Peptides against a protein of PDB entry 7AE7. Designs and how they scored, part 5

Target 1, 321 residues: chain A of PDB entry 7AE7
Amino acid sequence: KVYKDLREFLEVLEQEGQLIRVKEEVNPEPDIAAAGRAAANLGKNQPAVFFEKIKGYKYSVVTNVHGSWQNHALMLGLDKNTSTKDQFYELNRRWDKFPVPPNVVKREAAPCKENVIDKDINLFEILPLYRINEQDGGFYISKASVVTADPEYPDDFNKLNVGTYRIQVKDRDRVGIQALAMHDIAVQLEKAEAENKPLPIAITIGNNPLVTFMASTPVGYNQNEYEFVGALQDGVPMDIVKSDLYDHLYVPAGSEVVLEGHIIPRVRTVEGPFGEFPGSYSGARLQCEVKIDRITHRTNPIFENLYLGIPWTEIDYLMAL

## One batch from the design tools (peptide; aimed at target 1 Q168 P273 L286)

Design b1_p9_2_s4 (made by RFdiffusion4, then SolubleMPNN; from b1_p9_2, 4 letters changed)
Fold by OpenDDE base, seed 2:
Structure b1_p9_2_s4 (fold): chain B 321 residues (1-321), chain A 9 residues (1-9)
Amino acid sequence: as target 1 above (321 residues)
Amino acid sequence: MKSFEPLPL
């Protein structure tokens, strides 16, 4: 089985008994984080948790989508009871199919383009934002696939980077992003900042589960994560679409929300604290700041977000394969 | 790549 988007995967998770649907209205705090912790603490067969209604928000949240070996097996289109060993063998077998180039679809064919916001941008109107842990210094977008390019080689598709980064919401149209020196985004940002130029960015939320997996997986600077997604789909290309603001940035065609903008050159603002994957808090630090200039989204967008806390959580599964 | 703080080894 191949998934075009998050929705097709959530349907399979629900059919396989690997998704809990919460139909009652919940409070964004503490209920979402409490349910994320509870799901992680089930020890085995941890389901995704889908919240249909969040008090004070218009749209839904899903968490723990990758939060079990069963969900990982289903992501690969395997039987949910496939052993971690057999998942690893199948992953490696498919990895050797790299590169599988994506299909570039027209704007009109991309579900992520159904709605546009280019004025009076307010992230709180589109994303049901909540604190993931009680001591978090703000609201985090923890499961985004962030698209950037090499500003020196913007047309080199092999240098297009799709990564997962810690993103704190700072204002209605601003986010802090943690770009560590070991990540490809930091190389690209360094080039832009050397010239005092903005770095174009697309922050994509609610993707095909293999996009989220590959955005979490280290690859070479000259390797495109979308070409690995096609390999992990057993040679079926994924669908991408050109961003609205930038001719050189491509986003997953099925993304629930796309935040298009730029990293502001040489600006650093206080970010954190945040509860990290080991169950430890990172201190507050000066981090990069992104201005959001445009949003595109599916009708009734689903905010996919990650719970982080004491292992084993969803992040530990994303890092263990 | 994930931009989480590296575990103190």
Scores: peptide ipSAE 0.018, ipTM 0.611, DockQ to the pose 0.064
OpenDDE base, seeds 1, 3, 4, 5: peptide ipSAE 0.016, 0.015, 0.008, 0.018; ipTM 0.546, 0.590, 0.569, 0.601

Design b1_p9_3 (made by RFdiffusion4)
Pose (drawn by RFdiffusion4):
Structure b1_p9_3 (pose): chain A 313 residues (1-149, 158-321), chain P 9 residues (1-9)
Amino acid sequence: KVYKDLREFLEVLEQEGQLIRVKEEVNPEPDIAAAGRAAANLGKNQPAVFFEKIKGYKYSVVTNVHGSWQNHALMLGLDKNTSTKDQFYELNRRWDKFPVPPNVVKREAAPCKENVIDKDINLFEILPLYRINEQDGGFYISKASVVTANKLNVGTYRIQVKDRDRVGIQALAMHDIAVQLEKAEAENKPLPIAITIGNNPLVTFMASTPVGYNQNEYEFVGALQDGVPMDIVKSDLYDHLYVPAGSEVVLEGHIIPRVRTVEGPFGEFPGSYSGARLQCEVKIDRITHRTNPIFENLYLGIPWTEIDYLMAL
Amino acid sequence: LPEVPPEYH
């Protein structure tokens, strides 16, 4: 099976006993992060946890989506009990199908274009943002796929919420931004960027894939789907930016020129906090989102947690 | 990059 969006994958997870629904209202902190750690601590058949009610927020959160070998196998479309070695072999075989060009769809057909917010941008009205770890510098978006511009790249970068319409980003960790970053800051011009949240599991998996192999990213997702192309749609504001047609939330924005502010600290996969450093800020110019969006976020702590599954094979 | 005192949001 191939998933057009996060919601089909969550349906499969729930049918397979790999998704737990929390119906009672929970507080943002520390409840969501504590549940993410506990789900990771179950050790075997760790499920995704779906929070339907978060105090003070309108929408829902899902966590630990990738955080088990059962979830990982279901992401690949295999039986949930497929061994880790057999998943490795299936990934190794599909790796060679690269490239599979994506299908570009019209705006009216992309579920991520159902709702538009073009003014008075407020991330908190859409995303139930919360603190992941006690010493984090702020509320984080820890599982976004970021699109920048065959020269289109998708990657995962931790994003700290700074204001209702502003976030932080480590721009010098995106090694295609950094030739356009010099030109843009030298000429005081903005650099367009797209932040996608709540994606097909293979899109997130591709976004965590090593940069050393300069692939085409979306064409790699079609390979992981064993030859089935993925659907992408042009962003509202920037014609050279394409986002997954099924994303729950799309934040279209730009990197603010000549601005460096304190970002962090935040958790890193080796199990420790990073330090606080001066990083770039991204202004959100537009939000498009599906009706009743789901905030797919990720808990990160002492291994093994969901990030280890996203990096393993 | 050098580390700086943190700011919390």

Design b1_p9_3_s1 (made by RFdiffusion4, then SolubleMPNN; from b1_p9_3, 5 letters changed)
Fold by OpenDDE base, seed 3:
Structure b1_p9_3_s1 (fold): chain B 321 residues (1-321), chain A 9 residues (1-9)
Amino acid sequence: as target 1 above (321 residues)
Amino acid sequence: PPEVEPVFY
C-alpha cells in the first residue's frame, strides 16, 4: 500500500486498530500531551491519537502517528505485525531503488492548495497550538517537513532539502527555527546570510508518512528526500507541487498546511526552552526567525504534531529505523 | 545530558 497523504494513512491506522479517535472536546493543555504520553506508555500497541475537537480551536490534532513498530510497518505498506527485522530488511531493499523522481502535479490538482491565506496571517487560527511539555517556553511545531534550497544552485533539484527542525511559534506570523551547523539548512542559510538575503522556506505540516520519515533521516547534501520517498514506496513516485511564492521550492501535494515565507537574514531571537529527548530541557538560545508570508491548507486541516519526552516516544521510533 | 534533539536533516 502507498499513501498519497496523511489522511489515507490515518484511515489505514484506524482500520488496523492503530488509531484512537477522541470525539469529545479536549483542553489543549494538558489533555493532548497527557494522551500522547499515555499512548507512548502502552508498550506493545502504541496507537496514533486523533483529537477531533479542541477547546478554543476550529481544527483537529493528531499525535503518535509514527509512535509504534506497528505504525512503522503500516507506513511501509506491510502487515502491522511485521517484525522489526523484516521491516529493516524491507527498508534496506527499497533504499537501493533510489532515486525515484517525484511527479510534479499542477496547482489545481494539489490538495494543499484548497485554501489560501495571504493577509492578516494568524497561525493560531490554522493550527491548534499547545504546549507539548509543561515547562516549554512556548508552542512548538515538532513534526514539520521544512523545504529549502541552495541559494547558489536554486534550480538543482538534488540540493532541495526536506528536513525536520525544532520550530517555536513566536507571533501570529513568526516562528523560530533551530538550524544547527550539522543540518543541510544551515549550509543554505549561511550562503543566504553571506549576501544578506532572505532564505526562502516552506514549512509543511501533516504529510505522507514517508515524507515525514525521510525528513527525519540523514541523506547526502546532493540527495533529494522526495526521491527516497519514491524508493521507500517501492518505486512509486510521490506527488509534489510548486510553492506559491517560489518557483524553485516544491512541497508535498497532499500537505495539510504549508507555511511559506523566509528566514530573516542575520536576525537571531530567543528560542526555548523545549522538552527534548530523553526528557531534558535545552536552554534558551538565540535562533533563526522565519516570517510567514503565505499559508496554503487543505479544508479542515489536521495538525500533525510530535510528542517528545522520556523514551520510548514517537521520535525514538523515527530514529530507530 | 546532551540535548538529544532528533537530528533532523
Scores: peptide ipSAE 0.021, ipTM 0.636, DockQ to the pose 0.063
OpenDDE base, seeds 1, 2, 4, 5: peptide ipSAE 0.021, 0.021, 0.021, 0.019; ipTM 0.566, 0.606, 0.576, 0.587; seed 5 fails the geometry check

Design b1_p9_3_s2 (made by RFdiffusion4, then SolubleMPNN; from b1_p9_3, 3 letters changed)
Fold by OpenDDE base, seed 4:
Structure b1_p9_3_s2 (fold): chain B 321 residues (1-321), chain A 9 residues (1-9)
Amino acid sequence: as target 1 above (321 residues)
Amino acid sequence: LPEVAPVYY
């Protein structure tokens, strides 16, 4: 099985008994994080948790989507009971199919383009934001697939980066992003900042689960994550669409939400603290700031976000293969 | 250890 989007994956998770649907209205805090932690603590068969109604918000949240070996097996289109060993073998077998170039679809064929917000941007109207851990310094987007390109080689598709980065919401139309020097986004940002230019960015939320997996998997600077997604789909290309603001940025056609904007050159603002994956808190520090200039989203967008803390949590499963 | 929120790649 290959998935076009998050929704197709959630349907399979639900069919396989790997999704808990919460239909009752919940409080964004502490209920979402508490459920993510509780789901992780099941130790086996950890389900996704889908919240249909969140107090004060219009849209839904799903968490713990990658939070088990069963969910990983299903992501690969395997039987949910496929052993970690067999998942690893299948992953490696498919990895050797790289590159599998994506299909570029037309704008009108991309579900992520169903709705547009180009003025009066308010992230809180689109995303049911909450603190992942109690002592977090704000609301984090923890599972975004962030698309950037090399500003010197914007048309080099091999240098298009799809990564996962810590993103704190800073304002209605601004987010902080942690771009560490060891990551491809930092290399690209350094080039932009050298010229005092904005770095174009698309922050994509709620994707095909293999996009999210590859965005959380280190690859070479000259390797495109979408071409690995096609490999991991056993040679079936994924669908991408051109961003609205930038001709050189491509986003997953099925993304629930796409935040298009730019990293503001040479601006740093306070971000954190944040509960890190080992269960320790980072201090507050200066981080990059993104201005959101445009949002595209599916009708009734699902905010996919992960819980992280003391291992094992969803992030540990994303990192384990 | 770099402060590793979601595995930055």
Scores: peptide ipSAE 0.130, ipTM 0.806, DockQ to the pose 0.083
OpenDDE base, seeds 1, 2, 3, 5: peptide ipSAE 0.119, 0.122, 0.124, 0.124; ipTM 0.781, 0.792, 0.786, 0.796; seeds 3, 5 fail the geometry check

Design b1_p9_3_s3 (made by RFdiffusion4, then SolubleMPNN; from b1_p9_3, 3 letters changed)
Fold by OpenDDE base, seed 5:
Structure b1_p9_3_s3 (fold): chain B 321 residues (1-321), chain A 9 residues (1-9)
Amino acid sequence: as target 1 above (321 residues)
Amino acid sequence: LPEVPPVFY
């Protein structure tokens, strides 16, 4: 089984008894984090938790989507009871299919393009933002698939990077991003900053679960995560679409929300603290700043976000295979 | 606890 988007995966999770639907209105704090922690603490068969109504917000949140071995099996289109060993063997078997190039779809065929916000950008109107842990220095986007390119080779599709990075919301149209030297985004940012140029960025939220998985999996600088997604789909290409602002950036066609913008060159602002894996807080530090210049989103967008803390949480499952 | 950088790739 292959999933085009997050919604198809959530439907399967619900059918398989791996999703809790919270229909009552919740407070964004502490209820979402508390439920994420509670779901993680089930120890086995941890479900996704879908919040339909969040006080003060228009849209929904889903958490713990990858938060169990059962959810991982289902992500691979396997039986939910497939052993971790058999999941590993199947993952390796499919990995050998790399590269499987994605399909570039037309803008009108991409669900992520249903709605556009190009002025008066306010992230709080689109994303039900909350603190993941009580002592977080702000609201975090913890499960975004972040698309950047090499500014020296912007048309080299093999250098297109899709990664997961810690993102703190700083303002209505600004986020802090942690681009560490060990990440491919840092190489790309260094090249942009050497010329004092912005680095184009697309922050994608609520994706096909294999996109999120691959964005959380280290690959070579000259390897495209989308081509691995196609491999992990057992040779079925995934669908991507051009970003609206940048011809060289491609985003998942099914993304719930796409934040298009740029990393501001040579600017560093205070970010953190954040409750990290493995349940310790990282201190506040200077990090890169992204200006959001455009948003595209599906109608009634689902904010997929990750709870993390003391293991085992969703991040541990994403990193364990 | 050592500041384990967030293992985001």
Scores: peptide ipSAE 0.107, ipTM 0.760, DockQ to the pose 0.071
OpenDDE base, seeds 1, 2, 3, 4: peptide ipSAE 0.019, 0.081, 0.099, 0.027; ipTM 0.623, 0.733, 0.760, 0.671; seed 3 fails the geometry check

Design b1_p9_3_s4 (made by RFdiffusion4, then SolubleMPNN; from b1_p9_3, 4 letters changed)
Fold by OpenDDE base, seed 4:
Structure b1_p9_3_s4 (fold): chain B 321 residues (1-321), chain A 9 residues (1-9)
Amino acid sequence: as target 1 above (321 residues)
Amino acid sequence: LPEVAPVFY
């Protein structure tokens, strides 16, 4: 099975008994994080948790989507009971199919383009934001696939980066992003900042689960994550579409939400503290700031976000293979 | 270990 989007994957998770649907209205805090932690603590067959109604918000949240070996098997389109060994074997077998170039679809064929917000941007109207851990210094987007390009080689598709970074919401149309020097985004940002130019960015939320997996898997600077997604789809290309603001940025056609904007050059603002994957808190520090200039989203967008803390949590499953 | 949020990439 190949998935076009998050919704097709959630349908399979539900069919396979790997999704808990919460239909009653919940509080964003502490209920979402508490459920993410509780789901992780099941130790086996950890389900996704889908919240249909969030108090004070219009849209839904899903968490723990990658939070088990069963969900990981289903992501690969395997039987949910496929052993970790056999998942690893199949992952490696498919990895050797790289590169599998994506299909570029037309704007009118991309579900992520169903709705547009180009003025009066307010992230809180689109995303049911909450603290992932109680002591977090704000609301985090923890599972975004962030698209950037090399500003020196914007048309080099091999240098298009799709990564996962810590993103704190800073204002209605501002987010902080942690671009560490070891990451491809930091190399690209350094080039932009040298010229005092904005770095174009598309922050994509709620994707095909293999996009989220590859955005969470280190690859070479000259290797495109979408071409690995096609490999992991056993040679079936994924669908991408041009961003609205930038001809050189491509986003997953099926993304629930796309935040298009730019990293503001040479600006650093306070971000954190944040509860990290070992279950420790990092201190507040200066981080990059993104201006959101445009949002595109599916009708009734699903905010996919992960819980992280004391191992083992969803992030550990994303990093384990 | 760098302060590891989802530090993928």
Scores: peptide ipSAE 0.122, ipTM 0.794, DockQ to the pose 0.083
OpenDDE base, seeds 1, 2, 3, 5: peptide ipSAE 0.020, 0.108, 0.109, 0.106; ipTM 0.623, 0.768, 0.771, 0.786; seeds 3, 5 fail the geometry check

Design b1_p9_4 (made by RFdiffusion4)
Pose (drawn by RFdiffusion4):
Structure b1_p9_4 (pose): chain A 313 residues (1-149, 158-321), chain P 9 residues (1-9)
Amino acid sequence: KVYKDLREFLEVLEQEGQLIRVKEEVNPEPDIAAAGRAAANLGKNQPAVFFEKIKGYKYSVVTNVHGSWQNHALMLGLDKNTSTKDQFYELNRRWDKFPVPPNVVKREAAPCKENVIDKDINLFEILPLYRINEQDGGFYISKASVVTANKLNVGTYRIQVKDRDRVGIQALAMHDIAVQLEKAEAENKPLPIAITIGNNPLVTFMASTPVGYNQNEYEFVGALQDGVPMDIVKSDLYDHLYVPAGSEVVLEGHIIPRVRTVEGPFGEFPGSYSGARLQCEVKIDRITHRTNPIFENLYLGIPWTEIDYLMAL
Amino acid sequence: PQPAPLPQP
């Protein structure tokens, strides 16, 4: 099976006993992070946890989506009990199908274009943002796929919420931004960027794939789907930016020129906090989202947690 | 409040 969006994958997870629904209202902190740690702590057949009600928020959160070998195998379309070695072989075989060009779809056909917010941008009206770890510098978007511009790149970068319409980003960690970053800051011009949340599991998996192999990213997702191309759609504001047609939330924005502010600290996969450093800020110019969006976020702590599964094979 | 930033190398 191939998943057109996060919602089909969550359906498969729930049918397979790999998704737990929390129906009672929970507080943002520390409840969501504590549940994410506990789900990771179950050790075997760790499920995704779906929070339907978060105090003070309108929408729902899902966590630990990738956080088990069962979830990982179901992401690949295999039986949930497929051994880790067999999943490795299946990934090794599919790796060679690269490239599989993506299908570009019309705006009206992309579920991520159902709702538009073009003014008075407020991330908190869409995403139930919360603190992941006690010493984090702020509320984080820890599982976004970020699109920048064959020269189109998708990657995962931690994003700290700074204001209702502003976030932080480590721009010098995106090693295609940093030729256009010099030109843009030298000329005081903005650099367009897209932040996608709530994606097909293979899109997130591809976004966590090592940068050393300069692939075409979306063409790699078609390879992981064993030759089935993925659907992408042009962003509203920037014609050279394409986002997954099924994303739950799309934040279209730009990197603000000549602005450095304190970002962090935040957790890193080696199990420790990073330090606080001066980083770039991104202004959100537009939000498009599916009706009743789902905030797919990720807990990070002492290994093993979901990030280890996203990096393993 | 966030801590002060670390200096660059």

Design b1_p9_4_s1 (made by RFdiffusion4, then SolubleMPNN; from b1_p9_4, 4 letters changed)
Fold by OpenDDE base, seed 1:
Structure b1_p9_4_s1 (fold): chain B 321 residues (1-321), chain A 9 residues (1-9)
Amino acid sequence: as target 1 above (321 residues)
Amino acid sequence: PRPPALPPP
């Protein structure tokens, strides 16, 4: 089984008994984080948790999508009871199929293009934002697949980077991003900042589960994460579409929300604290700032976000294989 | 996996 988008995966999770649907209205805090922690604490068969109604917001949240070995097996299109060993064997077998180039679809064929917001940008109108842990310094986007390119080689598709980074919401149209020097985004940002130029960025939310998996997996600077997604789909190409603002950035065609904008050159603003994957808080730090210039989204977009804290949580499953 | 923020020392 191959998934075009998050919705096809959530359908399979629900069919397999690996999704809890919360139909009652919840409070963004503490209910979403509490449910994410509770789901992680089940120890096995941890389901995704889908919140249909969130007080003060229009749209839904889903969490813990990758939060178990059963969900990981289903992501690979395997039986949910496939052993971790057999999942690892199958992952490695498919990895050897790299590269599998993606299909570039037309704008009109991409579900992420169903709606456009190009003025009066307000992230709170499109994303049901909440604190993931109670002492977080703000609202975080924790499971985005962030697309950037090499500004020196914008037409080199092999240098297109799709990565997961810590993102704090800073204003209606601003986010802080943690671009650590060990990540390919930092190399690309350094080149842009040397010339005092913005770095083009697309922050994609609610993706095909293998896109999220590959965005969490470091690959070589000259290796494209989308070509690994096709390999992990057992040789079936994934669908990508050109971003609206940038000819050189491609986003997953099925993304629930795409935040298009730029990293502001040579600006650093306070971000954090944040509850990290070991269950400890990192302090506040000066981080890069992104201006959001355009949003595209599916009708009734699902905000996919992860809970993290004391292991094992969703991030540990994303990192384990 | 992309290392999240380095744990505080």
Scores: peptide ipSAE 0.031, ipTM 0.743, DockQ to the pose 0.103
OpenDDE base, seeds 2, 3, 4, 5: peptide ipSAE 0.029, 0.031, 0.035, 0.029; ipTM 0.715, 0.743, 0.756, 0.727; seeds 3, 4 fail the geometry check

Design b1_p9_4_s2 (made by RFdiffusion4, then SolubleMPNN; from b1_p9_4, 5 letters changed)
Fold by OpenDDE base, seed 5:
Structure b1_p9_4_s2 (fold): chain B 321 residues (1-321), chain A 9 residues (1-9)
Amino acid sequence: as target 1 above (321 residues)
Amino acid sequence: SRPPALPPP
């Protein structure tokens, strides 16, 4: 089984008994985080948790999507009871199929393009934002697949980076992003900042689960994560679409929400604190700032977000490979 | 890229 988007995966999770649907209205705080923690503590069969109604918000949240070995097996299109050993074996077997180039679809064929917001941007109208942990210094987008390119080689698809980074919401149209020196985004940002230029960015939320997986998996600077997604789909290409603002950035065609913008050169603002893996808080630090210039989204977008806390949480499953 | 786990000090 290959998934085109998050929704197809959530359907399979629900069919397999690996998703809890919360139909009653919840408070964004503390209920979402509390339920995420509770789900993480359900033992070996840790389901995703889908919140249909959130007080003060229009749209839904899903957490713990990758939060178990069963969910991980299903992500690979395997039986949910596939052993961890066999999952690793299959993953390694498929890894050797790299590269599998993605299909570039037309804009009109991409579900992420169903709706556009290009003025009066307010992230709170699109994302049901909440504190993941009580001591968080703000609202975090913790499971985004962030797309950036090398500003020196913008048309080199092999240098297109899809990564997961810590993102704090700072304003209606501003986010802080943690671009550490060891990450590919930091290399690209350094090149842009050397010329005092903005770095184009697309922050994608609610993706094909293998995109999210690969965005959390380190690969070489000259290796494209989408080509690994195709490999992990056992040779089936994934679908990508050109971003609206940038000819050189491609996003998953099925993304629930795409935040297009730029990292402001040579600007650093206070970000944090955030409850990180393995359940410790990072202090507040000066981090990069992103201006959001355009949003595209599916109708009734699902905000996929990560619960992070004391191991073993969803992040531990994502990083266990 | 993996989300940075800050090593404990």
Scores: peptide ipSAE 0.028, ipTM 0.710, DockQ to the pose 0.063
OpenDDE base, seeds 1, 2, 3, 4: peptide ipSAE 0.024, 0.015, 0.019, 0.014; ipTM 0.682, 0.688, 0.679, 0.559; seed 3 fails the geometry check

Design b1_p9_4_s3 (made by RFdiffusion4, then SolubleMPNN; from b1_p9_4, 5 letters changed)
Fold by OpenDDE base, seed 3:
Structure b1_p9_4_s3 (fold): chain B 321 residues (1-321), chain A 9 residues (1-9)
Amino acid sequence: as target 1 above (321 residues)
Amino acid sequence: ARPPALPAP
């Protein structure tokens, strides 16, 4: 089984008994984080948790999507009871299919383009934001696939980076992003900042689960994560679409939400604290700041977010293979 | 997965 988007994967998780649907209205705090912690501790079959209604918000939240070996097997289109060993074997077998180039779809064929917000941007109207841990310095987007390119080689598709980074919401139209020197985004940002130019960025939320997996998996600077997604789909290309603001950035066609904007050059603002893996807090630090200039989103967008705490949590499953 | 930025201890 190959998934076009998060929704097709959530349907399979639900069919397989690996998704809990919460239909009752919940409080964003503490209920979502409490459920994320509980889901991580449910023993062998940790399900995804889908919240249909969040008090004070319009849209839904899903958490713990990758939060078990069963969910990981289903992500690979395997039987949910496939052993970790057999999942690893199949992952490696498919990895050798790299590269599998993505399909570029037309804008009108991309579900992530169903709705556009280009003025009066307010992230709180689109994302049901909450604290993941009680001492978090704000609201975090913890499971975004962030798309950036090399500003020196914008047309080199092999240098297009899709990565997962810690993102704090700073204002209605601003986020802090942690671009560490060890990440490809930091190389690209350094090039932009050398010229005092903005770095174009697309922050994508609620993706095909293999996109999220590959965004979490470091690859070479000259290797495109989308071409690995096609490999992990056993040779089936994934669908991407051109961003609205930038001709050189491509986003997953099925993303629930796409935040398009730029990293402001040579600006650093206070971000944090955040409850990190393995359950320690990182102190507040100066981090990059992103201005959000445009949002595209699916109708009734699902905010996919990740709970982080004492191992073993969803992030540990994303890093284990 | 790329960790959220592990604080250096």
Scores: peptide ipSAE 0.030, ipTM 0.702, DockQ to the pose 0.066
OpenDDE base, seeds 1, 2, 4, 5: peptide ipSAE 0.025, 0.024, 0.011, 0.027; ipTM 0.669, 0.675, 0.613, 0.665; seeds 1, 2 fail the geometry check

Design b1_p9_4_s4 (made by RFdiffusion4, then SolubleMPNN; from b1_p9_4, 5 letters changed; failed a check: a repeat of another design)
Amino acid sequence: SQPPAEPPP

